# Peptides against a protein of PDB entry 8BZL, part 135

Target 1, 228 residues: chain A of PDB entry 8BZL
Amino acid sequence: SYDRAITVFSPDGHLFQVEYAQEAVKKGSTAVGVRGRDIVVLGVEKKSVAKLQDERTVRKICALDDNVCMAFAGLTADARIVINRARVECQSHRLTVEDPVTVEYITRYIASLKQRYTQSNGRRPFGISALIVGFDFDGTPRLYQTDPSGTYHAWKANAIGRGAKSVREFLEKNYTDEAIETDDLTIKLVIKALLEVVQSGGKNIELAVMRRDQSLKILNPEEIEKYV
Target 2, 242 residues: chain B of PDB entry 8BZL
Amino acid sequence: SRRYDSRTTIFSPEGRLYQVEYAMEAIGHAGTCLGILANDGVLLAAERRNIHKLLDEVFFSEKIYKLNEDMACSVAGITSDANVLTNELRLIAQRYLLQYQEPIPCEQLVTALCDIKQAYTQFGGKRPFGVSLLYIGWDKHYGFQLYQSDPSGNYGGWKATCIGNNSAAAVSMLKQDYKEGEMTLKSALALAIKVLNKTMDVSKLSAEKVEIATLTRENGKTVIRVLKQKEVEQLIKKHEEE

## One batch from the design tools (peptide; made by RFdiffusion4, then SolubleMPNN)

Design b1_p16_6_s3 (from b1_p16_6, 11 letters changed)
Fold by OpenDDE base, seed 2:
Structure b1_p16_6_s3 (fold): chain B 228 residues (1-228), chain C 242 residues (1-242), chain A 16 residues (1-16)
Amino acid sequence: as target 1 above (228 residues)
Amino acid sequence: as target 2 above (242 residues)
Amino acid sequence: MSLLEQVKKQEEEFLK
């Protein structure tokens, strides 16, 4: 049926549904990613969980594979779909190619998925941006960002969500080779960046660290407070 | 009229495909890309708009893509659409090589993608790709070639052309300065800088904002190279001295 | 109105 087109061009050449999806991302909790020398760090703003909500169910940082993790901003339900598809692809790649995905590969997969939802009938864009971090098989740390349009780029550091502008401005000023010289300094940089927009200090930050040949580690609040 | 703007690509009462026209309008706001055919090679020159300090210096040409050993393209329009189309071009070229044990002819690769673009203008529930492409290549049939394709799936061969912002003005300048039969790659590079300097909304052209790739033949092999920033700076300097 | 119709209506209103 011809009536199934959701994302169409405006007379002035805009894809409004994609732009509106980007607005949904801007309403999301802030996420930050930083690539260090031998470390990748993700930080996310914790929304005040309702007193009765199980904290285990509100993870904004998810592993895609042993060597790749993702943070997102925007619609949580949309993110779940993307995460599940990405996890299946990571496992499929291991089975067919006998190697884990590169961070770029899985980013491109996610980006292509998002792009298809901007062009397919009866589908709206995904209301999410993502920061994807990890290590390639050669031990190179990587950071990528994707948006609702399906664009992706590699970054040294970046932020998404409602506080992204302020966090990016901070990172542009403070990201130096000296600032990422050690793992601890890199972690400290992420925390400082998030504190530009997060109220009430380290209690409202979720932080995850991945080092070379190590699994994703989520820091507890006490560990985060040591860096503040 | 509005019903035709907000739904599947269909003909208006006047016979217009508004979604295709609107896609072309989007491309008009994209960064400028130039292509120039010379006797001894072809080039692409593209505007770089997104220079961010936090970008990982993956010296990937933001707008110029190698397709295979004999072809490259530049893109104006929606980046995500461009990535999908350039990946498809690579897949088509690879499948052809595997099937026929020879590189795909340039025009055949262009037409294969144009058929895909056209399908997205005709089949229900799909929007046009918001992308125009310039293709440069070499094959044994026609030698050095330059093509342009648009969201409708139309394409054409060119001696020189431009897509993106201020493309009409650029094409006018190219028509005035292009010397048929006398164009060397060196002169084409100079012409590209001249045109970009006038068409980019920048008071002073900087090498950081320009990406240039050349395609040549050396010892019976195609060589595709992106010019280094220093080389682009030299071209700009030479133009300013003229 | 379907969700699609609502979205289209909103887009039409924005383009006015």
Scores: peptide ipSAE 0.015, ipTM 0.501, DockQ to the pose 0.066
Fold by OpenDDE base, seed 5:
Structure b1_p16_6_s3 (fold): chain B 228 residues (1-228), chain C 242 residues (1-242), chain A 16 residues (1-16)
Amino acid sequence: as target 1 above (228 residues)
Amino acid sequence: as target 2 above (242 residues)
Amino acid sequence: MSLLEQVKKQEEEFLK
């Protein structure tokens, strides 16, 4: 019974549920990722935390493993599922292969998961895009992006969510070898990129930095303001 | 032929999950539930709508459920859905306790249920749960906590929040009167009465229409107590005198 | 079985 198929091709060859999931992503808060020389940086637009909401529970950047972190745009609940599965896979890989995952490996895993949800009857696509950054075991910084379809690509810099177009245009103009020559310059580039779409400066930006052989560091608002 | 209901929540052309939104709309018409975090405790206050004289007084609380020794919740929405979810919360908490020989952290219990809610929005041919929950609890990691979850599987921690009927107005009042770092449980109780008095669709607030539970720590133990009707009456009376 | 496990199981059976 074809009536059970949620994600089907249109007469024109479109997967409407995938396209509609992409629309859900476009409604999400903007996220930016930049690969530097020896640093990866994620920036996210802070949703105005409701005055009475605990900020601890509103994290948009999360670690998948010690060497990999992720930002997303779209449905938060969907993202939580993907994050949890990715974390399990990272740990499993460490146990079975005795090495951390490469950023490409975990990206491919996430992409494959998303793709399966586009072909399985009775399932809708994940309403998320993700920026996945980290370091491979050889110390190479990596940035990948995934979308609801399960596609993935490597990037020097990219953006997802509501302001992604404007941010990407900024990055296309301003991402140079000189602009990422130092860690501080790379961080500054991300902040400047986000400020294209974020109002009220550094107060509305969540910023995370991962350096080679270092843990994910989330910058506090005061640290962010130093780069503005 | 087992008719597997193949219907699951799908995206609209605009990227919306309408079944989730409709569930949230239904919850907006449910009885009001309020939660307030204080320095020395946390409370739930809920509207009691079903006052039937023939109800066996054994019903300790219509809308407030004890989950374990350290957590309770209040529910707004479909009662049958609420019963399923509250039962699941208890089971999750119990399984964790058995596995780890310690109580489940508050946020982990909330997250576990939220993953179930999310699943019902993505696969299995099921409709979303028509329920929002407020959770109060204590654990050794974060102390007193208040959480809210919705049909989408989203959740958040709060200092004070409200779900159900007139929740937006209640939240606005809470924002005005809640003083961070200065909130005692006593003050929180007074605030709860104040907000309910203004947001409930009743001419006069009465103790029979309000359920209140407090969660405190005494001698290193969590104490969950539902206020007696007389205690609620005293709170209402005090509010009327101010 | 948890509700989540039940739903997953039903889904797996449905997809077979």
Scores: peptide ipSAE 0.033, ipTM 0.629, DockQ to the pose 0.371
Fold by OpenDDE base, seed 1:
Structure b1_p16_6_s3 (fold): chain B 228 residues (1-228), chain C 242 residues (1-242), chain A 16 residues (1-16)
Amino acid sequence: as target 1 above (228 residues)
Amino acid sequence: as target 2 above (242 residues)
Amino acid sequence: MSLLEQVKKQEEEFLK
């Protein structure tokens, strides 16, 4: 039963634990990322915050550095570990190289971390996929996605989690140069994409925006409703 | 897919960590612990199940642990695991104080332990901790706080919550009766008694079976106090009269 | 040694 082994190949060359970790991701809340011309936008499905739960502790979008943000789908505790490691690396890079990380660099770091957990005996894969967005030092907006295997790619737009298929289908149809011509249109695109899978409108969406040379901004519900 | 339940560090085909889920199930059989956040304080209320007359040590608090001057916790689950984790919390808090010359922020302490819990779900040769915790505390950043953590290493901040036996029912009751922005510590205590009276598997709520701690601020200092049995009796009596 | 440090140490040993 090769499916019980963490770091072994099946006879057909599959890493079952990685595939099963991907199933964990599919159970996660939907996240979407879109790269605009001068903006990157992350949106996440807000799980119904329990009435008595503090919303600040349920954030699924986090800053890794001033120029990089991440959303994830899957196991929250696993994500916290990855986020912490990434933040340390971002700071270390600033100290050693004197420049912020590129979005690709930090994505590669995260991907490498994930990959190591797929190959190390006695470790299970991270049960998370991540959308990593930000700006390189030259002002270029970037979006990357990584999965439990440690693979990563650059995207114009992508989605992860439970509703990812529907969101991606929407993005494939609606992501055009015209649709991202302005920052507002880009934000609207993300919201519309999430609304394909999120019920009850803008109240159940967390949205983060990063513009060139600006810090991460999390939109409040009122701001989100303006785009609906 | 039940064959995966014997391994602590593997995903099921469905992407589930069964050992974590089973740990959570075990916690569901533990004594009830409640936490309620008020405007002027925060409290923990816990079921005391082991009333052994022959216990030599009057344990003032069986399930509520002081972590530092600004934080306390209550535990539900495996006692031995709880002892290890509560000790670790104290150590983390002390190390932080030594390093930064200020008390550890509440959420940071919770997160530090949650990272340990998470690690025990990911690394081989480890089993999940069979413990959920409620944390109460005060810090200068967020004031009074209530947190809950589970065996997975997940945590959240709460206005009111419950762990252990009949936790779902307790949470439902808390949702109904908790008045946001209007909760005083006095009202929180009354609510705690009300919920425990309905959720504990006892015919009649008695002070001997309930442990309550409050965390307040007095003159710019945190005060953590375990209520005396007589005080708990008065709360129960008041509830019965209503 | 903290529990986390112990786990990290074990982690490092698995990577060798």
Scores: peptide ipSAE 0.015, ipTM 0.603, DockQ to the pose 0.552

Design b1_p16_6_s3 (from b1_p16_6, 11 letters changed)
Fold by OpenDDE base, seed 4:
Structure b1_p16_6_s3 (fold): chain B 228 residues (1-228), chain C 242 residues (1-242), chain A 16 residues (1-16)
Amino acid sequence: as target 1 above (228 residues)
Amino acid sequence: as target 2 above (242 residues)
Amino acid sequence: MSLLEQVKKQEEEFLK
């Protein structure tokens, strides 16, 4: 059965395990990323934190370095592995090259890692897509998306996970230069985009903002509600 | 080549890892384990199923394992898998202590094991571990902590949770009775007995069928104590009188 | 070697 072969192409040229990993991503919580002029914003659908769960341990947006953060959709345990490897690479790069990674560099690293897991027998693909945002050392804001296949592209705005289609459709209609003219407008755009698929407003949204030369800031629910 | 592919956990057409889900199903039939976080401590309570009269170490905890001076865990699932994982936890904690001359932070130990669990779901020729764990601990960063991990390598922190048989019902009861900010270790113990009494598939809760460990701080040191059978009997008796 | 390292090593051997 071609479906069970990890690294075998189907007669029609499909890598079924990669496609199935993409299905795992589609079951994940929705994440959205938007590149503004001087800001990058990540938003994630908060699954209702189970009563009695410690919210601290439920993080869907993670820093990879001081200048790069990532949101993901799909398997959380798989994401943790990718995040850890990416963090190590970011630190290694700082030590060896004496500069922070570019957002493209670390995205390519992650993409290459994912691709290798699609090509080797005895490895299943990572069941995650990622939105990687940050600033290059020259102050340029960047947004990249990568999927289980190891493909990656630069975006102005994108979404992954369960509600990604609806969010992307919203962004395609509403992403304009005017809509990202200010940091606040960019944040509002992300929130509005997520509200297409998230019920009950700002309480169910995790939002992270990175401005030029600033650290990642996770907005609290009260701060999010100001934009709703 | 083919031999490893057939044994590797793979995605279903709908993006599910069935071997992980089946491992979780197997854990659902294991003995119940509870964890409850209190303001002044944290506890594990576990169902003891194997009361074999010929077991020499009657006092040895079947399901609760001390990991180091600051952490303990309880296991639900395949015993052999549990032994491997608990041993690995001890080794990780020891290596950390030797390298850094301080105890490993609780979450770091949990994540280290979870990375192993995840690897066994991704790499060829490996099956998922058929084990869920509850971790209790104390560290200087977050104080008293309770974690849960599953075969996928996912974990989370909890105020109270349950794994194993009837875990869903137990969690529901915990949600109803757990008072945030007001939970003492004493009240947590009472709650544990209450929940176990309702969720264990036994006609009557007895001290021989329950293992309880508490983790507290005394004079700036962590104290992990397995309750004596007499102490558990008193807790059960008190519950029956209410 | 940790269990993780063992698994990684086995994986590397398969990639050869």
Scores: peptide ipSAE 0.160, ipTM 0.758, DockQ to the pose 0.416; fails the geometry check

Design b1_p16_6_s4 (from b1_p16_6, 6 letters changed)
Fold by OpenDDE base, seed 2:
Structure b1_p16_6_s4 (fold): chain B 228 residues (1-228), chain C 242 residues (1-242), chain A 16 residues (1-16)
Amino acid sequence: as target 1 above (228 residues)
Amino acid sequence: as target 2 above (242 residues)
Amino acid sequence: SSLLEKVLEEEKKFEE
């Protein structure tokens, strides 16, 4: 009996708890990230917030620091833990190194945290994937993706969650230098990509934009509709 | 203190560490990595499986990692585990350099990591790392070196070896074609292509699916170089013409 | 602290 409470190898060499955590991610709301020339854009499908839920409490896109933001797919409670740890690390880095983290640095930190939760028998993997975007100090836009195993890679564009396959297929066909030539075109690309899987248009999309030397901006539904 | 039943890797009734064996099984499904020792250098050749159009420019080899100025490694198995171990190798090497003001000997670096691997098989609440490594390096004690380590923490020096998918077949081919004492880096590269062509589950070997790094000595300095795609294409072409 | 040191510290606490 594989103890379901621990991450162990199967006879076939599989880490089932990690694979099952990846299945939890696939059940999550779709998130998309795109790196433009001087912009990074995150988009997330809005699950129909129960009429009585405060919209402020269901943010799927969060800032880790002034120069880094994250979207996730999977278990919201798990995401909260990762986000908090990442925020603390970002602040610690500013205090000790006197510079903001690079996007790669904070991604690596998160990845290492996730990996450790796959190594210890007293812990289960985090049931989340994340898209991490931002700007390095030199002004270079970055996009990273990490999964429950603790792997991470840099991307031009990527998607996670329930509709990720369809969104990725769209991005593979439509991500060109021309498609990201301007900030507006980049935003439009993200919206079009999400519309492949999101029903009822712009009302069910959350979009966040980060430009060089600017803070994270969350677009309102009216602003999103201008691009559709 | 709820002693989390640290389901330690325990012995079976037959004296086997199944979690270690299962970790090795996982590695058997990973992409192929080869190492070949030559008289004038060492090389790593690794299968590249994940080519995605949306990946940002792969500045770094997916499977070959520079550890310090005198050592590199390739990995087969779980990528996240590999990242943790390669980072640790770099830290160990750096700490040694700072403490002793000389680079860490190759075997000592390998041993230090093997102690970590072993600990993850011994101590409660940990699983084995699902990764094997090939190490190439140069030091003043033994010159050019090639090592292999596995999830158990065991390691050995090799003239040529393989880890990952179809490793047994690759090792058999290496045993047949490796000429002891006569191996040049050029001949080693040709041998690597020959073996990969037969062991990779591809109809045709392409340069985009192969990463090769060489470690040589030039003017009393170690040079670690990843071959360009064009260079790998030429090696493949030469093999096809023979 | 090295990974090894961390593991050893955790083990020591577990044995206490």
Scores: peptide ipSAE 0.047, ipTM 0.547, DockQ to the pose 0.173
Fold by OpenDDE base, seed 5:
Structure b1_p16_6_s4 (fold): chain B 228 residues (1-228), chain C 242 residues (1-242), chain A 16 residues (1-16)
Amino acid sequence: as target 1 above (228 residues)
Amino acid sequence: as target 2 above (242 residues)
Amino acid sequence: SSLLEKVLEEEKKFEE
């Protein structure tokens, strides 16, 4: 008998559907985020684009607004829903408050959305974790993570997905003020972190950078190789 | 009365959505559909399984559906589900046209349907659609395009791909023979016949068992054409002579 | 309304 499609507590106090959604995240491609001094960097493991697949349709890093971008691990279709709702909220905020969202605000919005899907009957949790990076209006770089439960925290650096443990261990050892002193060093740190779990170098990495007062820039493979 | 049946697609302990996977398995047993993107056009080739002598010949296509003037799709899976989704595609395209006074971009139409598919995997009282689709189209943004979508609401663009029965073998053959940048529609048609001949669960490929549609541009207009049986016969004959 | 809108509306009614 398929257990009732309700996120309910187990006798031992576990929310199984949330835990199982976290397992879906662990199967996702690895994503890493690093906050530098005046830069935020996202890196994602490229799934080997199947021969004959259009690379344009395989983007794992998305802009939510001019000042915020997101990488995710887990179910791509679920992520699309979250991204779309977040984009709408970003635009709504600009219209109503006349300022862009803070990175914390939009993260909280996404987290709240996820949390609601853990309490509502007839819904399953979103099978995604997200790294949300960007700049607040005051120019402060921010990095947040959210998981299927709807929890969120601010980070200096973090990773999600299949290789997250290894990448986090690397970042814990190598994230220093010296390592993020320049934009280039910050980018290099992200690449090195991903190379802990990604085989075949820069060809299998998607990298995005956002600098202060600049739009999201996706680096091409040649640009990535310069940092390797 | 609790409006939503407690039946929702839920995660397994391993983080899998079994109902989605089961839907994909069902599609694997459906008739084969191929899509191939060429420099000068795009095509769909589909297996016709239901050949009833009493079917009114007015059936334009069993598995290939025109969505609008610039797009068509092929379906693999549950027929009733396919009918619902193809109808929805047409409605979405029409609404967009009315609202914006221009045709819906191909990827946007695909995405809109994929959001529906995703919803049916997340909301209570719903089951996944047991259908995968291939989409062919042209728009001013990206030109000729080929997309594939599955029951999960995932989609991707392709140069060539296959869904349904023996899709893995078909994809392997396409990978071997597809030449990027050199594919003409004529060559694509020949490739489609070659692949279908090897992957369809038939002793001999016949024109009655194959539907082929091409999408081209003529004088700045999109032309969607289903090949006549005689044309398909000629393609098969040519393949047999090689 | 689209199928999506119908599903979302049903969902909203369920949450109320």
Scores: peptide ipSAE 0.102, ipTM 0.665, DockQ to the pose 0.456; fails the geometry check
Fold by OpenDDE base, seed 1:
Structure b1_p16_6_s4 (fold): chain B 228 residues (1-228), chain C 242 residues (1-242), chain A 16 residues (1-16)
Amino acid sequence: as target 1 above (228 residues)
Amino acid sequence: as target 2 above (242 residues)
Amino acid sequence: SSLLEKVLEEEKKFEE
């Protein structure tokens, strides 16, 4: 059956392995990204850390470079591979071009990597979608989303993972210029969006903020509760 | 001709990697391995299944492997796969030491192996490793540590966990009895015996069927010690008296 | 070469 083969076209023109990888993403914890005026915010649903698990090993938001961070939904092990390659590329770009990557550039790199895994023999697609946020060197905030196919688009706001539909619906209704007028309002928007699918308030949310010319900041639970 | 390797791990229609799940199933039939983190040390306890009277080599440990001076691991699953992975762990640790002139941080060693495991779930012509590992270690960054990794290449840090046969029941017991912040190595050893006694399908726990290793710090050095059979017997006896 | 490097090399050859 074509669905049990390496990523090949079905008679109907479908890449089943890509579609099935997207199903893996839908099983992942929800992540949300929002682009503000001078801020980018990522939020991720913290799955109830199993009793006795070390929370430090369950981070779903990571820096790719000083100006770029990423959240993902799907297979954690796959995500590590993508993150590591992206980090290497960010450093390589700094060395060769003497400037940090643009958010679009690194997104395109990740997208191309994913695409290659949909076309290369003996490879399955990456079972991850990613939200990539950051600032270009000119200070412009950016948000991009990638999927297992290697497609990518720029967004004002988006969500991935199991609760993505509900979160997106919320964002479509509530993302306005007024709602992102300040950094605090933008953060509040992300938290409210996640609360559509996350139970038990701020304790189950991981939140990362990147402001213009500032490094990635992970908010602690107490800081998150101030917005709730 | 791009030969599609029919053995490539692929997604199911539901987005599952069945070959990874089947590898995990194979691990479920392996001997039980426990790891417990304490304030003053970390331990591994493993079921010894192969008690062959005809084994010439007194294997000090069948399932517990020293990786370097600061780390050890226990394995559950396919023995041949375990041998490959434990050898690779040692090589990675050695290469790091040679390159940086300091021991590899515990999590970095775990991650390096997990990337290998992941590769065997994504690249053609490969099957997942049928092995889960528990890692114990000490480093200057995080102190005493316990990690678990599975065939998917996922890993996590734990205060206490179990892999292999009856792991779910063992984890449940650990959740009930593990006292966060108050766990001494002595208490951890007692807990390990308690859990093994209940999870091993044996009528009576014997020291011959259990391997225990402890990792402690003495005078600024890591000490990895496999408990002697007599020490394990004493732990079992103490448990039976309670 | 690490086991990872070997796997990656094998895969590169397979793509070629």
Scores: peptide ipSAE 0.091, ipTM 0.658, DockQ to the pose 0.437; fails the geometry check

Design b1_p16_6_s4 (from b1_p16_6, 6 letters changed)
Fold by OpenDDE base, seed 3:
Structure b1_p16_6_s4 (fold): chain B 228 residues (1-228), chain C 242 residues (1-242), chain A 16 residues (1-16)
Amino acid sequence: as target 1 above (228 residues)
Amino acid sequence: as target 2 above (242 residues)
Amino acid sequence: SSLLEKVLEEEKKFEE
């Protein structure tokens, strides 16, 4: 049975392990990314932190470099591996090229890594999709998405995980130039998008913003509530 | 030559890693381990199941392992797997100390092991470790800490948690009785005994069936202490009187 | 070598 084998092609040309990894992503918490004019925003659904769990250890948004951050949906342990590899690459690039990575470059790196795990015998695909946002050295905001297959594309806005369909539908209707005219409006758009699938308001949202020439800022719950 | 190993952990059609889930199921049948974070310390309490009178070495801690001067762990699951992982933890901690001339931060040690666990869920010819761990530690960054890791390579920090047999019931009890910000080590010990008494499938809790370790700070040094049987007996007695 | 290093070395050989 091809569904019980390492990543191989089915007779109809499907990579079942990749498709199944995509199902793992769909079970993940929802993440949303939006590219504004001079801001990129990531939002993630906080699973109700189990009582007695330290919230500090539950982070779904992380910096890859000073100019790049990532949110993911799917297997957390898999994500950690990808994040670590990406961070190493970002530092390596700075050392060898003497410039920060472009968002596209690091996305391509991650995508290539994922792709290799779909082609390599004795390995399963990564069970994660990622939203990668940041600024290129020229100040251009970027948003990319990767999936378990290793495909990647640039987006104006996108979502991954359990509620991705609903969030995307919302974004398709509401993403306009007017809606992203200001940083605050862009943040509001992300929050509104997440609220399509998150019931408990701002308490269950992790939000991160990166403005041009600024570092990643994770908003506290009080700051998020101001936009709600 | 790309080694094709059909035994690689793979996704189900539903996006599940069944080998990881099965490993977690195996852990559910293991002896109960509790961890409780207090303001002035952190503790591990573990069920001793293998009390063989003929065991020559009173393994002072069958389930609780000192990792370094600042950290200890408790294990639930396959003993052989646990031995491999606990040894690895010690090696990682030692290598870090040698390299940086300072103790490894608690979360970094946990993460390092979790990366190993994850690798055994992704790479060919490997099976998941059938082990969950509770970690207690102190570092200068976050003070007293409690972590839990599972076969998937996931981990989290906790104020109180449980792994192994009847862990769900134990966690429920901990949620009910744990007082955030007001937990002393003394109260944590009492809570541990209370929870173990209810979750262990024994008619009467005895000191011989429980291992307890505390991690405290004294004079700027971490002290990891395994409670003596007499001390555990006193805790049990106190609980019975309440 | 750590278990991780061993696995990573195997991985490196595979990526190569």
Scores: peptide ipSAE 0.063, ipTM 0.653, DockQ to the pose 0.591; fails the geometry check

